Peptides against a protein of PDB entry 8YR4. Designs and how they scored, part 8

Target 1, 309 residues: chain A of PDB entry 8YR4
Amino acid sequence: PRGSPALQLVVLICLGLMGLERALNVLVPIFYRNIVNLLTEKAPWNSLAWTVTSYVFLKFLQGGGTGSTGFVSNLRTFLWIRVQQFTSRRVELLIFSHLHELSLRWHLGRRTGEVLRIADRGTSSVTGLLSYLVFNVIPTLADIIIGIIYFSMFFNAWFGLIVFLCMSLYLTLTIVVTEWRTKFRRAMNTQENATRARAVDSLLNFETVKYYNAESYEVERYREAIIKYQGLEWKSSASLVLLNQTQNLVIGLGLLAGSLLCAYFVTEQKLQVGDYVLFGTYIIQLYMPLNWFGTYYRMIQTNFIDMEN

## One batch from the design tools (peptide; made by RFdiffusion4, then SolubleMPNN)

Design b1_p8_6_s2 (from b1_p8_6, 5 letters changed)
Fold by OpenDDE base, seed 4:
Structure b1_p8_6_s2 (fold): chain B 309 residues (1-309), chain A 8 residues (1-8)
Amino acid sequence: as target 1 above (309 residues)
Amino acid sequence: IFTDETES
């Protein structure tokens, strides 16, 4: 944002808060580990109470992932509203200026309401894409990398390898299945628009339909369009279930492999009981934002296509 | 209409 030093400062603060959120994603599992170890060792109450209080405070700052927003994420989102509004307005003005530069032939071929709808979609697509990339995709990838580094340094290279393989397989399958699903979603949306257009046209011509007693015919045509839509909707929804189940299986296998390895190292006294809990907690923390990765990827793809049009 | 299909 070249024109407002205040908005530049807000962007820097938001980036700092994103960095803090990454640090919290490492610290929260560590403090939880420490609680479990202190409980196992029957540590004095003062040490335990301090560690528990610190954990709860850090957990309040972090939140519960996608299901519950933490204080840091909420503060970031709040501060970002002004940046998003500035960006949106700037994109909207650029699109509007560009529309005025387009040929008269382009404007005569399109209804003004359609042009405005394209402009609004374009603005929403750009602002959405930027928000998803900066606040969801990049942080999730960063957390995975930080996790691999952490486990490789503080546990064993085998744990880092398990996390790497699990997350790489998860991301790859998410992309591949999401690209496959995108075809069904596009077909569904196209059929939805066609079904809606048919309903609107039938209703606008209702006098003609009444004059010819064609109400039953129009209803049957609308029913056929709905059945065709529902067939495409089913494919979209079934493909989503397949994505979610595939993701769940990959994470389940990673959790199984890593948990068994942790349990083995705990039995050999190379790791503590808290380290077992840390691994499971950390994998679940990585998984929560990844559940939405397919949605983010789809939105990014849709927004790129909407920007090219 | 972005149907937020809540990918549950």
Scores: peptide ipSAE 0.028, ipTM 0.709, DockQ to the pose 0.147
Fold by OpenDDE base, seed 5:
Structure b1_p8_6_s2 (fold): chain B 309 residues (1-309), chain A 8 residues (1-8)
Amino acid sequence: as target 1 above (309 residues)
Amino acid sequence: IFTDETES
């Protein structure tokens, strides 16, 4: 953001917090490993209590679940509000200025409400796209790369390869299935809009419908349109379940392969019991944001299409 | 727990 040094500092702090989240994603599994090892070794209570307290504190900072609700993420989101507002306002003013430069013929051909709707969609599309790229897509890809590097350096190279193959296959299938699913979603949305338009037109012409006693006919036509919509909705929903199940299978296979390999190395005394727990925990942590990757990809595609129109 | 993609 050119012109406000305060907002530039906030952006730098937010980038620093994003880096801290990446560090926490590595540290939390490590501390959890250490707890498991200390419990296995029957370590003194003081050492165990300190490690547990440190782990819980790090876990509070990291958060957990889909869309991390940790303290660091919340602080980043809070600080970003002003940056988002500044960016949104700047984009909105640029679009508004551009609309005023357009020909009178362009304005006369369009209703003012349609022009405003285009401007609002454009602003929301640009700001949404930037937010999803910076805060969701890039961090997720960074966590995958960090994971591959970590497992390749601190575990055997085979673990890094399993994570690489699993995540590459996951991302590829997510993109391919999401692109396939987008066709069903577009068809559903088109039929929804057509069904809504028919209902609005029927209600606007309610006097004519009553005059001809055509209420039952209009209701039956609306029912047929709903049934057609529900057939498309079912395809969209079924395709989502297929995506989720495909993602589950890929992660399950990666988890199986890596967990068996970990268990084998623990039996050979090359790894500790805590390292087995670390691997499983880390894979699950990588999986949590990846569940939304298809949603991010779809949003990115929709936002690009909405910017070209 | 594999969470469903939420369509926003």
Scores: peptide ipSAE 0.039, ipTM 0.776, DockQ to the pose 0.712; fails the geometry check
Fold by OpenDDE base, seed 3:
Structure b1_p8_6_s2 (fold): chain B 309 residues (1-309), chain A 8 residues (1-8)
Amino acid sequence: as target 1 above (309 residues)
Amino acid sequence: IFTDETES
């Protein structure tokens, strides 16, 4: 970003964090391999526990790959918000200024297309929500229940309890943080609509704006509206990062507790090395679709509120 | 559409 040394530093930090993510993507499999080897060799508990704890810490930093937001990815996303907002604002102002340079004939011909696009977004949102409920939410909840039953029956009641507590805490915190976050999202959407309405009004009154040479004034008012929007967008995006990090922390704690307990039981020859692999893989598989649960919950809540009104 | 797509 030209003109802000602070934003340039943030870009460099984000690039450094992207490099760290690549290092973690190599280290996590190495530590995982080391755990499997230590379990196979029946290594002493202290070495195993240290390697497992280190693995879970690295996995917390990495996340579950592309489908999971790790701490480093969340920190990158958080820092990138200001860079994205700077770029968005610049593009929006360039588009708006360019629209004021276009001919009156261009403005008169395009009125009908915007109304159709708003209607299409509403219908697509409802159909998309039903698809997400049926194909993602219900299966994910079923997989959690199946997982609790499976671990309780085939491992030990303690594993079923860890999965139950982890998933219950995850879902509860996801709901609570999503409800808290919905306030910021509503405020953002209201300000987005107000900002769009100002742009549309300015463009509909194009002849009047040209007659008074008020293009610079309309651009400044639009800039102020964008800055106000971006203040609300930042709260929305930062609250999303907080949600993702909270989710990552809960899964990390569940993975730590369960992986340590599993490693202990493998050391005591009550479980096999394959059981350790299964537990870790299954928790990660449960976590991947759960990242979207906050989105689904919000979409459900929005549709219920829109049906009561 | 900022879907709260947690980038999975």
Scores: peptide ipSAE 0.040, ipTM 0.774, DockQ to the pose 0.165; fails the geometry check
Fold by OpenDDE base, seed 2:
Structure b1_p8_6_s2 (fold): chain B 309 residues (1-309), chain A 8 residues (1-8)
Amino acid sequence: as target 1 above (309 residues)
Amino acid sequence: IFTDETES
């Protein structure tokens, strides 16, 4: 971004974090291999526990195999919000200024197309909701239940308890944080609509604006509306990063507790090395669809509100 | 504009 050295520094930090994500993608498999080797060699518990803890910490930084929900990715996303907002505002102001250069005849023809686009949003929300419930929410809940049963039957009951507590805490915090976020999203959407309505009104009054040479005034007023929108957008986006990070912490704690317990039982020869690999892989597989659960819950809430209107 | 905040 030209003109803000602070935003240029943020871009450089984000690029550095992207480099760190790539390093983590190499280190995590290496540490995982080292755990498997240490388990195979029957290494002392202290060395094994440190390697497992280090692996889980690196996995927490990386995030559940997708990389998108890791601490480093969340930090990158959080820092990038201001860069995105700067870029968005610049593009919106360029489009708005260009629209004020266009002829009145072009503006008068647009009234019919915008109304249709609002109607399409309502219908798409209801059909989307049912698909998300049937194809994503129900399968995810089924996979959790199957996971709890599997670990309770084939592992020690403690594993089933860890998975149960981890998933229950994950779901509960996901709901609570998503409900807390919904107010920021509603405020953002309301301000987006108000900002858009102001832009449309300014463009419909194009002849009057041009007659008074008030183009600079309308651009400034639009800029102020965008800044107000971006303040609410930042709260929405930052609250999403907080949700993702909270989810990552819960899964990280579950993975830590379960991985340490699994490593302990392998050391006691109650479980095999393959069981450790299975546990870690299975928890990561359960985590991947759960990252979207907050989005599904939000969609459910939004669509219920949109159906009441 | 529904920003689909795709949870990435």
Scores: peptide ipSAE 0.036, ipTM 0.739, DockQ to the pose 0.139

Design b1_p8_6_s3 (from b1_p8_6, 6 letters changed)
Fold by OpenDDE base, seed 2:
Structure b1_p8_6_s3 (fold): chain B 309 residues (1-309), chain A 8 residues (1-8)
Amino acid sequence: as target 1 above (309 residues)
Amino acid sequence: MFTDETED
């Protein structure tokens, strides 16, 4: 972004955070190997607990298996919102100004194409909802239940309790934060539609705008509408980062509690080193689909409202 | 990352 030194600094910070994500992707497996080695060597509990805590902290920074929900990735995404908004606004204003350079005949022909796009959104929502419920929500809930049963039967009941509490808290916070976030998304979508409508009205009145040389005025009104939209978009996107970070924190706490307990039972020779590897891998595997649960819940809520209209 | 972007 050539015009704002602050946005240039944000881009540099985001690039630095991307470098840190790559460093974490190397460090996390190294620390994991170190835990396995310390468990194999029957290292003292204090050294093991420190290495496990450090691993979980690094894993919290990295996030789940995709890395997309880690603290560093969330911070990058949060900082990038302003850069995206600046770039979007610049592209939208360039497109809008270029549309005002096009002939009247080009504008009069486009009324039919926009109505079709609104109809396609309603139909895709219903079919998408059913597919998300059947193929993602139900399997994810089944995997959680299977996980609780598995850890309760093959591990100590404490592991089943940790998984239960972690997943219950995760789901509850996901629902609550998603419902809170839905208000910002609705406000964003309403303002987006109003901004699009204003652009269409300005372009339909192209001859009048040209006759009065009011192009600069219409561009400024469109810029103000975009700025208002981007204020709501920022709230929506920032609330998404907050959701992802809350989810990452809950999983991080569950992983910490369970990994420390597992490491303790391995030191007491009640569990094997393989059981520690299994627990950590299984919790991360359960976390992968759960990252989308808030998206599914939102889609369910949006599609129910779109069906009532 | 919740794909909010796929609804457009």
Scores: peptide ipSAE 0.025, ipTM 0.717, DockQ to the pose 0.095; fails the geometry check
Fold by OpenDDE base, seed 5:
Structure b1_p8_6_s3 (fold): chain B 309 residues (1-309), chain A 8 residues (1-8)
Amino acid sequence: as target 1 above (309 residues)
Amino acid sequence: MFTDETED
């Protein structure tokens, strides 16, 4: 943010905390590996207790992934509140100023409530887009790249290739299926709005409906509109299940291929038992934010469309 | 894990 050095420092701290989250995403699986190896070797209690305590502390800092916020993520979110408020207020004032520069004819042709709704949508869309890109999309892509590099350097190059192919296929299918699903969601939302508008019009004209004793007819027409909506809702929900199942299948195949390869190298004494556990833990950890990637992609597309209107 | 559509 230009003009506040304090908010610029907060942004830098938030970026530093994001870097720390990426480091924790690598360190937590490594410490978990080390615990498994120490348990396998029957290491002395003092070494084991220190490693377990360190792991639990790192896990407290990291959290459990999407839905379980760690200390670092919570601290970042807390610090970001002031930056978000500053950005939102700046965008809102820019939109408001621009609306006042528009022609009198533009204002006379629109209801004040519609103008406010356009301004609020525009502000939310810009602020939401930035938040999803910076805090969800970019970090997830960074974790994938870090994972590929880590497995390519510290494991055999075949592991890096499996992760690369799995994640590339996952992202591609997520985008393609999400774009396909977006058509069903738009049709659902259009029918929902039409059904709601009809209910409002019927209720606003309740005196006329009562005068003609048409209550049963209006209820039946509303029921038909709901059934039509539910047919579109079912397609939207079924397409989401298909997306989730496709994502689960791709991750499952990647996990199977990599886990079999790990197990093979452990039997050949090229890797330790802890390395098998590390691979599985790291893949599952990458999967958690990726499950939401379709939602992020849709929100980004919606926010771009709402910003162009 | 259902991607809960956050209502914007």
Scores: peptide ipSAE 0.029, ipTM 0.729, DockQ to the pose 0.241
Fold by OpenDDE base, seed 4:
Structure b1_p8_6_s3 (fold): chain B 309 residues (1-309), chain A 8 residues (1-8)
Amino acid sequence: as target 1 above (309 residues)
Amino acid sequence: MFTDETED
């Protein structure tokens, strides 16, 4: 935002809050570990109570992941509304200016309502892309990297390797399956639009359909279009289930391998019981935003295609 | 957690 120093400051504050969220994602598991260790050691109540209170406060700031937004995330989202509105308005004005520069032939071939719908889609696509990249994709990748570094430094290189392999496999499979699934989704949306168009055309020609007693024929054609749609919808939905199961399997295997290794190191007295809990907690925290990664990747791809058109 | 296909 070149024209408003106030919005630049808000962007910097939002970036600072994003950095704080990354720090909280590391600190919350650490404090939870410390609670488990203090409970195991039968530490004095004052130390335990302070650590528990600090953990709960940090957890309030962080939130519960996808199910509950933390205070920091809510504050960031609130501050970002003004930046999003400024960006949206700027993109909308650029698209509108560009539409006025287009040839008369382009305008004569399109209905004004279709042109506006294209402009609105283009604006939504740009603003959506920016939001998904900055607030979902980049933070998730950062948390993975921070996790690998943390586990490599404070546990053992083997834990960092397990997280790296698990997350790399997860991301790769998510991308590959999402790209494969995108074909079914596009076919579904195309067939939905075609089915809707047929229904509209039949209803606009209602008098003609009545005159020829062709109601049964139009209903049958509409039924055939619905059956074709449902066949594509089933492929889209089944491919989503396959994605979710693949993701769940990869995380399950990573959690199994890392949990077994952590349990082994605890039995060897190289790690404490709290470190086992930390590992499981941290992997689950990484998994929660990653569940949506396929959706974000798809939305990014759609938004890029909508910007090219 | 289903990646809900809610097209906004």
Scores: peptide ipSAE 0.027, ipTM 0.715, DockQ to the pose 0.267; fails the geometry check
Fold by OpenDDE base, seed 3:
Structure b1_p8_6_s3 (fold): chain B 309 residues (1-309), chain A 8 residues (1-8)
Amino acid sequence: as target 1 above (309 residues)
Amino acid sequence: MFTDETED
């Protein structure tokens, strides 16, 4: 945003908050480890109470559950509204200016509603793509890299390797299965549009259909179109279940391998019980945003294709 | 946690 120093400052603050989220993603498991170790050592209540209070405060800042709905994420999202609105408005004005530069023949050949829909899709695709890249994809990749570095430095190179192999396999399979699934989804959407177009055409020609007593024939053609749609919808939904199950299996195998290795090192007194809990907590925490990675990849791919058209 | 397709 070259024109507003205030919005540039907000972007820098949002980037700083994103860095803080990455730090919280490392600190929360560490503090949880420390609680488990202090409980194991039967540490004095004052030390335990401070560590628990600090952990809960860090967890409040980080958030938890299906989305990072922590205080830091909410504050970032709140501050980003102004940047998104500025970016949207700038894209809308650029598209609108470009539409006014187009030939009169281009405008006469298109309905005004179609031109507006192209403009709205173009704006939504650019702003959505930017938001998904900056707030979901890049942070998730950064958390994986930070995780690999952390486990390699503080545990052993073998833990870093397990995380690297698990996350690389997860991302690769997510991309490959999402690309495979996108074919079924495109076929479904094409058949949905065709089914809807038939329903609209039949209803617009209602008088003609009634004049020829063709109501039963139009209903049967609509039924056949619905059955064909549902066959494609089933393939889309079944492919989603397959994606989710594949993702769950890869994370399960990574968690198994790393948890067994960690348990072994705890039995050998090379690691503490808290380190086992840290590993499991950290892997689950890395998995939470990765569940949406297939959706983000698809949205990015769709938005790029929609920008080329 | 399903990769929910809902936000298209």
Scores: peptide ipSAE 0.031, ipTM 0.740, DockQ to the pose 0.343; fails the geometry check

Design b1_p8_6_s4 (from b1_p8_6, 4 letters changed)
Fold by OpenDDE base, seed 1:
Structure b1_p8_6_s4 (fold): chain B 309 residues (1-309), chain A 8 residues (1-8)
Amino acid sequence: as target 1 above (309 residues)
Amino acid sequence: VFTDETES
């Protein structure tokens, strides 16, 4: 935000908090590993209790990872409210100024309520897109990269490769299946609008329908439109289940391959029991924000289309 | 509104 040093400082603090979330995403699994190792070694209660207390405190700060309601994420969201309001207001004023510069012919062809709805959609789309990119998409990609680097440096290079292949396959399949689903969703939305338009038109012409005793005919036409809609809705919903199951399968295969490799290295005394638990915990932690990646991708596409209109 | 695209 040019012109407000206070808002610039808030942006820098929010970026610092995002960096802290990335550090917590590495530290929480490490502390959990240390607890498991201390339990395995039958360490003194004082050392164990300190490590457990530290872990719970770090977990409170982190929450469930990226997109969770952890303390650091909530603090970032709270501080960002003023920055979002400034950005929203600036976009809204730019759209409003641009609308006033448009020709009288453009305004005469549109209802005032439609113009306001276009302005609100434009503002919401820009602000939403920026928020999803900065706070969800970029952090998730950063956590994946940090995970690959961490496992490549502190484990065998094979672990980094498994995480890389698993996450790359997950992201690729999520995009491909989401693009495929978008066709069914567009068809569903088009049929929903057509079904709604028929119902509204029939109700607006109720006097004519009543004059011809055509109520049964209009009800049957509406039923046929609903059946056609439900056939498209089923395809949309079934395609969502297929996406979720495909995502679950990819993560399951990555977790299986990495967990078997960890177990093997523990049997060879190259890794500790805690390192096996670390890998599983870290992969599950990476999976949580990735569940929403299809939603983010779809929202990005929708918001771009809404800005062009 | 995050459309619940994932049954987690």
Scores: peptide ipSAE 0.043, ipTM 0.778, DockQ to the pose 0.179; fails the geometry check
Fold by OpenDDE base, seed 2:
Structure b1_p8_6_s4 (fold): chain B 309 residues (1-309), chain A 8 residues (1-8)
Amino acid sequence: as target 1 above (309 residues)
Amino acid sequence: VFTDETES
């Protein structure tokens, strides 16, 4: 971003965080291997517990295997919001100024195409919801239940309890934080529509704007509307990062508790090294679909409201 | 990542 040294610094920090994500992608498997080796060697509990805790901490930084929901990724995403907004605003203003350079004949021809695009948003939302419920929400809930049953039967009731508490807390916090963030999203969408309507109105009044040489005034008014939108967009995006980080914390705590307990039972020869590997892999597998649950809940909630209107 | 892109 030319012109803001602060945003240039943020870009450099984001690039540094991307490098850290790559380092974590290498370190996490190494630490996981080290745990397996320490379990195989019947290492002392203190060394094992420290290595497990370190692994879980690194996994918390990395996130659920995709890196997309890790602390480092969330921090990068959070910092990138302002860079994205700067870039978007610059592109939008360039497009808007260019549209004001186009001929009146080009503006008069656009009335019919824009109405169709609003109608397509409503129908796609309902069909998308049913698909998300059937193909994502129900399977994810089924996988959680299967996981609780599996761990309760094949490991110990304590593992089933940890998974139950972790997933219940995850779902509850996902719902609560999603309901909270929905207010910011609605405000953002309302302001987006208002900003778009102002741009359309300015472009429909193109002849008047040209007659008064008011192009600079309309661009400034549009810039102010974009800044107001971007203030709401930031709240929406920052609330999303907070949701993802909250989810990451809950899964991290569940993974920590379960991994320590599993490691303890392996040291007592009640479980095998393979069971530790299984537990960690299974929890990560349960976590990956759950990252979308808040999106599904939001979509459900938005589309219920859109159907009530 | 909850991509907000699905409402565009």
Scores: peptide ipSAE 0.038, ipTM 0.772, DockQ to the pose 0.099
Fold by OpenDDE base, seed 4:
Structure b1_p8_6_s4 (fold): chain B 309 residues (1-309), chain A 8 residues (1-8)
Amino acid sequence: as target 1 above (309 residues)
Amino acid sequence: VFTDETES
């Protein structure tokens, strides 16, 4: 934001907090590993207590990973409110000025309430898009890359490969199935709007409907519109379940392959018991934000289309 | 769980 050095500093602080969150996503599993190893070795209570206390403190800062309410994430979200409001207001003013530059013919063809609704949707779409890209999508991709590097360096190249293949397959399937679902969701939303419009038109004309005793006909027509909507809603919801199940299966297979390999290396005394726990914990931490990735992708796609219109 | 935010 060129006009406010204070907001620029807040953006830099938020970026620093995002970097800290990435570091915490690596450190929390490491400290948990260390606890398990210290317990296995029957280490002195002082060493164990210090490591546990440090772990709990780091876990409080992390909150459980991307999509959970950790202290660092909450602080980032709090500081970002002012930046979002500044961006929103600036986008809203740009849209409003652009609307005033549009031809009189464009304004005469549209109701003022529709124009305002388009402006509000446009503003919300831009601000939402930026927030989801910067705070959810980019961090999730960064955590995956950091995870691959970490496992490749500190475990074995095979673990890095498993994580890479699992996450690549997960992301690819998420995108493909989300794009396929977007068709059903658009059809659902279109039918919802049409059903709502019919209800409004029937209610606005209620005197005419009463005059002709056409209440039963209007109710039946509304019922048919609802049934058509529910058929599209079912397709949207069923496709969501299919997406979630596909995602769960991919992560389950990755977790299985990596956990079996880790267990094997523990039996060969190449890894410790804590390393098994580390792998499982880290994969679950990567999975948690990925559960929202399809939502973010859909929102990005919708908002991008809404900006082009 | 994707919460499909119903566009209000």
Scores: peptide ipSAE 0.032, ipTM 0.745, DockQ to the pose 0.168
Fold by OpenDDE base, seed 5:
Structure b1_p8_6_s4 (fold): chain B 309 residues (1-309), chain A 8 residues (1-8)
Amino acid sequence: as target 1 above (309 residues)
Amino acid sequence: VFTDETES
């Protein structure tokens, strides 16, 4: 934000907190590994208690992963409120200034309520897009890369390859299936709008409907429109279940392959029992933000389309 | 627990 050193500092702090979240995503599984190893070795209570306390503290800072309210994430969200408000206000003023530069003919051809709706949609789309990119998409991709590097360096290179292949396949299928689903969602939304328009038109003309005793006819037409909508809604919902199941299958296969390989290396005394637990925990942590990736992709696409119109 | 993608 140009012109406010205080807001620039807040942005830097938020970026620092985002970096801390990435570090916590690595540290939490490591400390959990250490607890499992200490329990296996029957270590002294003092060492175990310190490691457990440290783990719980780190877990409090991290939270339950993406979508959970960890302390660091909450602090970042709190600090970002002022930056978001500044950005929103700046975009609103730019749109408003641009609307005043448009021809009188453009304004006379549109209702003031439509112009405001376009401005509000434009502002929301820009601010939403930036927020999703910076706080959800980029961090998720960073966590995947960090995960690949971590497993490649501290485990056998095969683990890094499994994570790479699993996440690449997951992302690719998520994009492809989400693009396919977008067609069903658009059809559903179009039919919803048409059904709503019919209901509004019927209600606005209620005197005419009463005059002709056509209430039963209008209700039946509305019922037919609802049935048609529900047929499209079912396709949208069923396609979402298919996406989720496909994602679950990919992660399940990656988890299976990696867990079997880890178990094998533990039996060969190349890895510890805690390393098996670390792998499973880390994969689950990577999976949590990825569940929303299709939603982020769809939102990004919608916001780009809304900016072009 | 796999979180369902919520359509916002």
Scores: peptide ipSAE 0.044, ipTM 0.792, DockQ to the pose 0.693

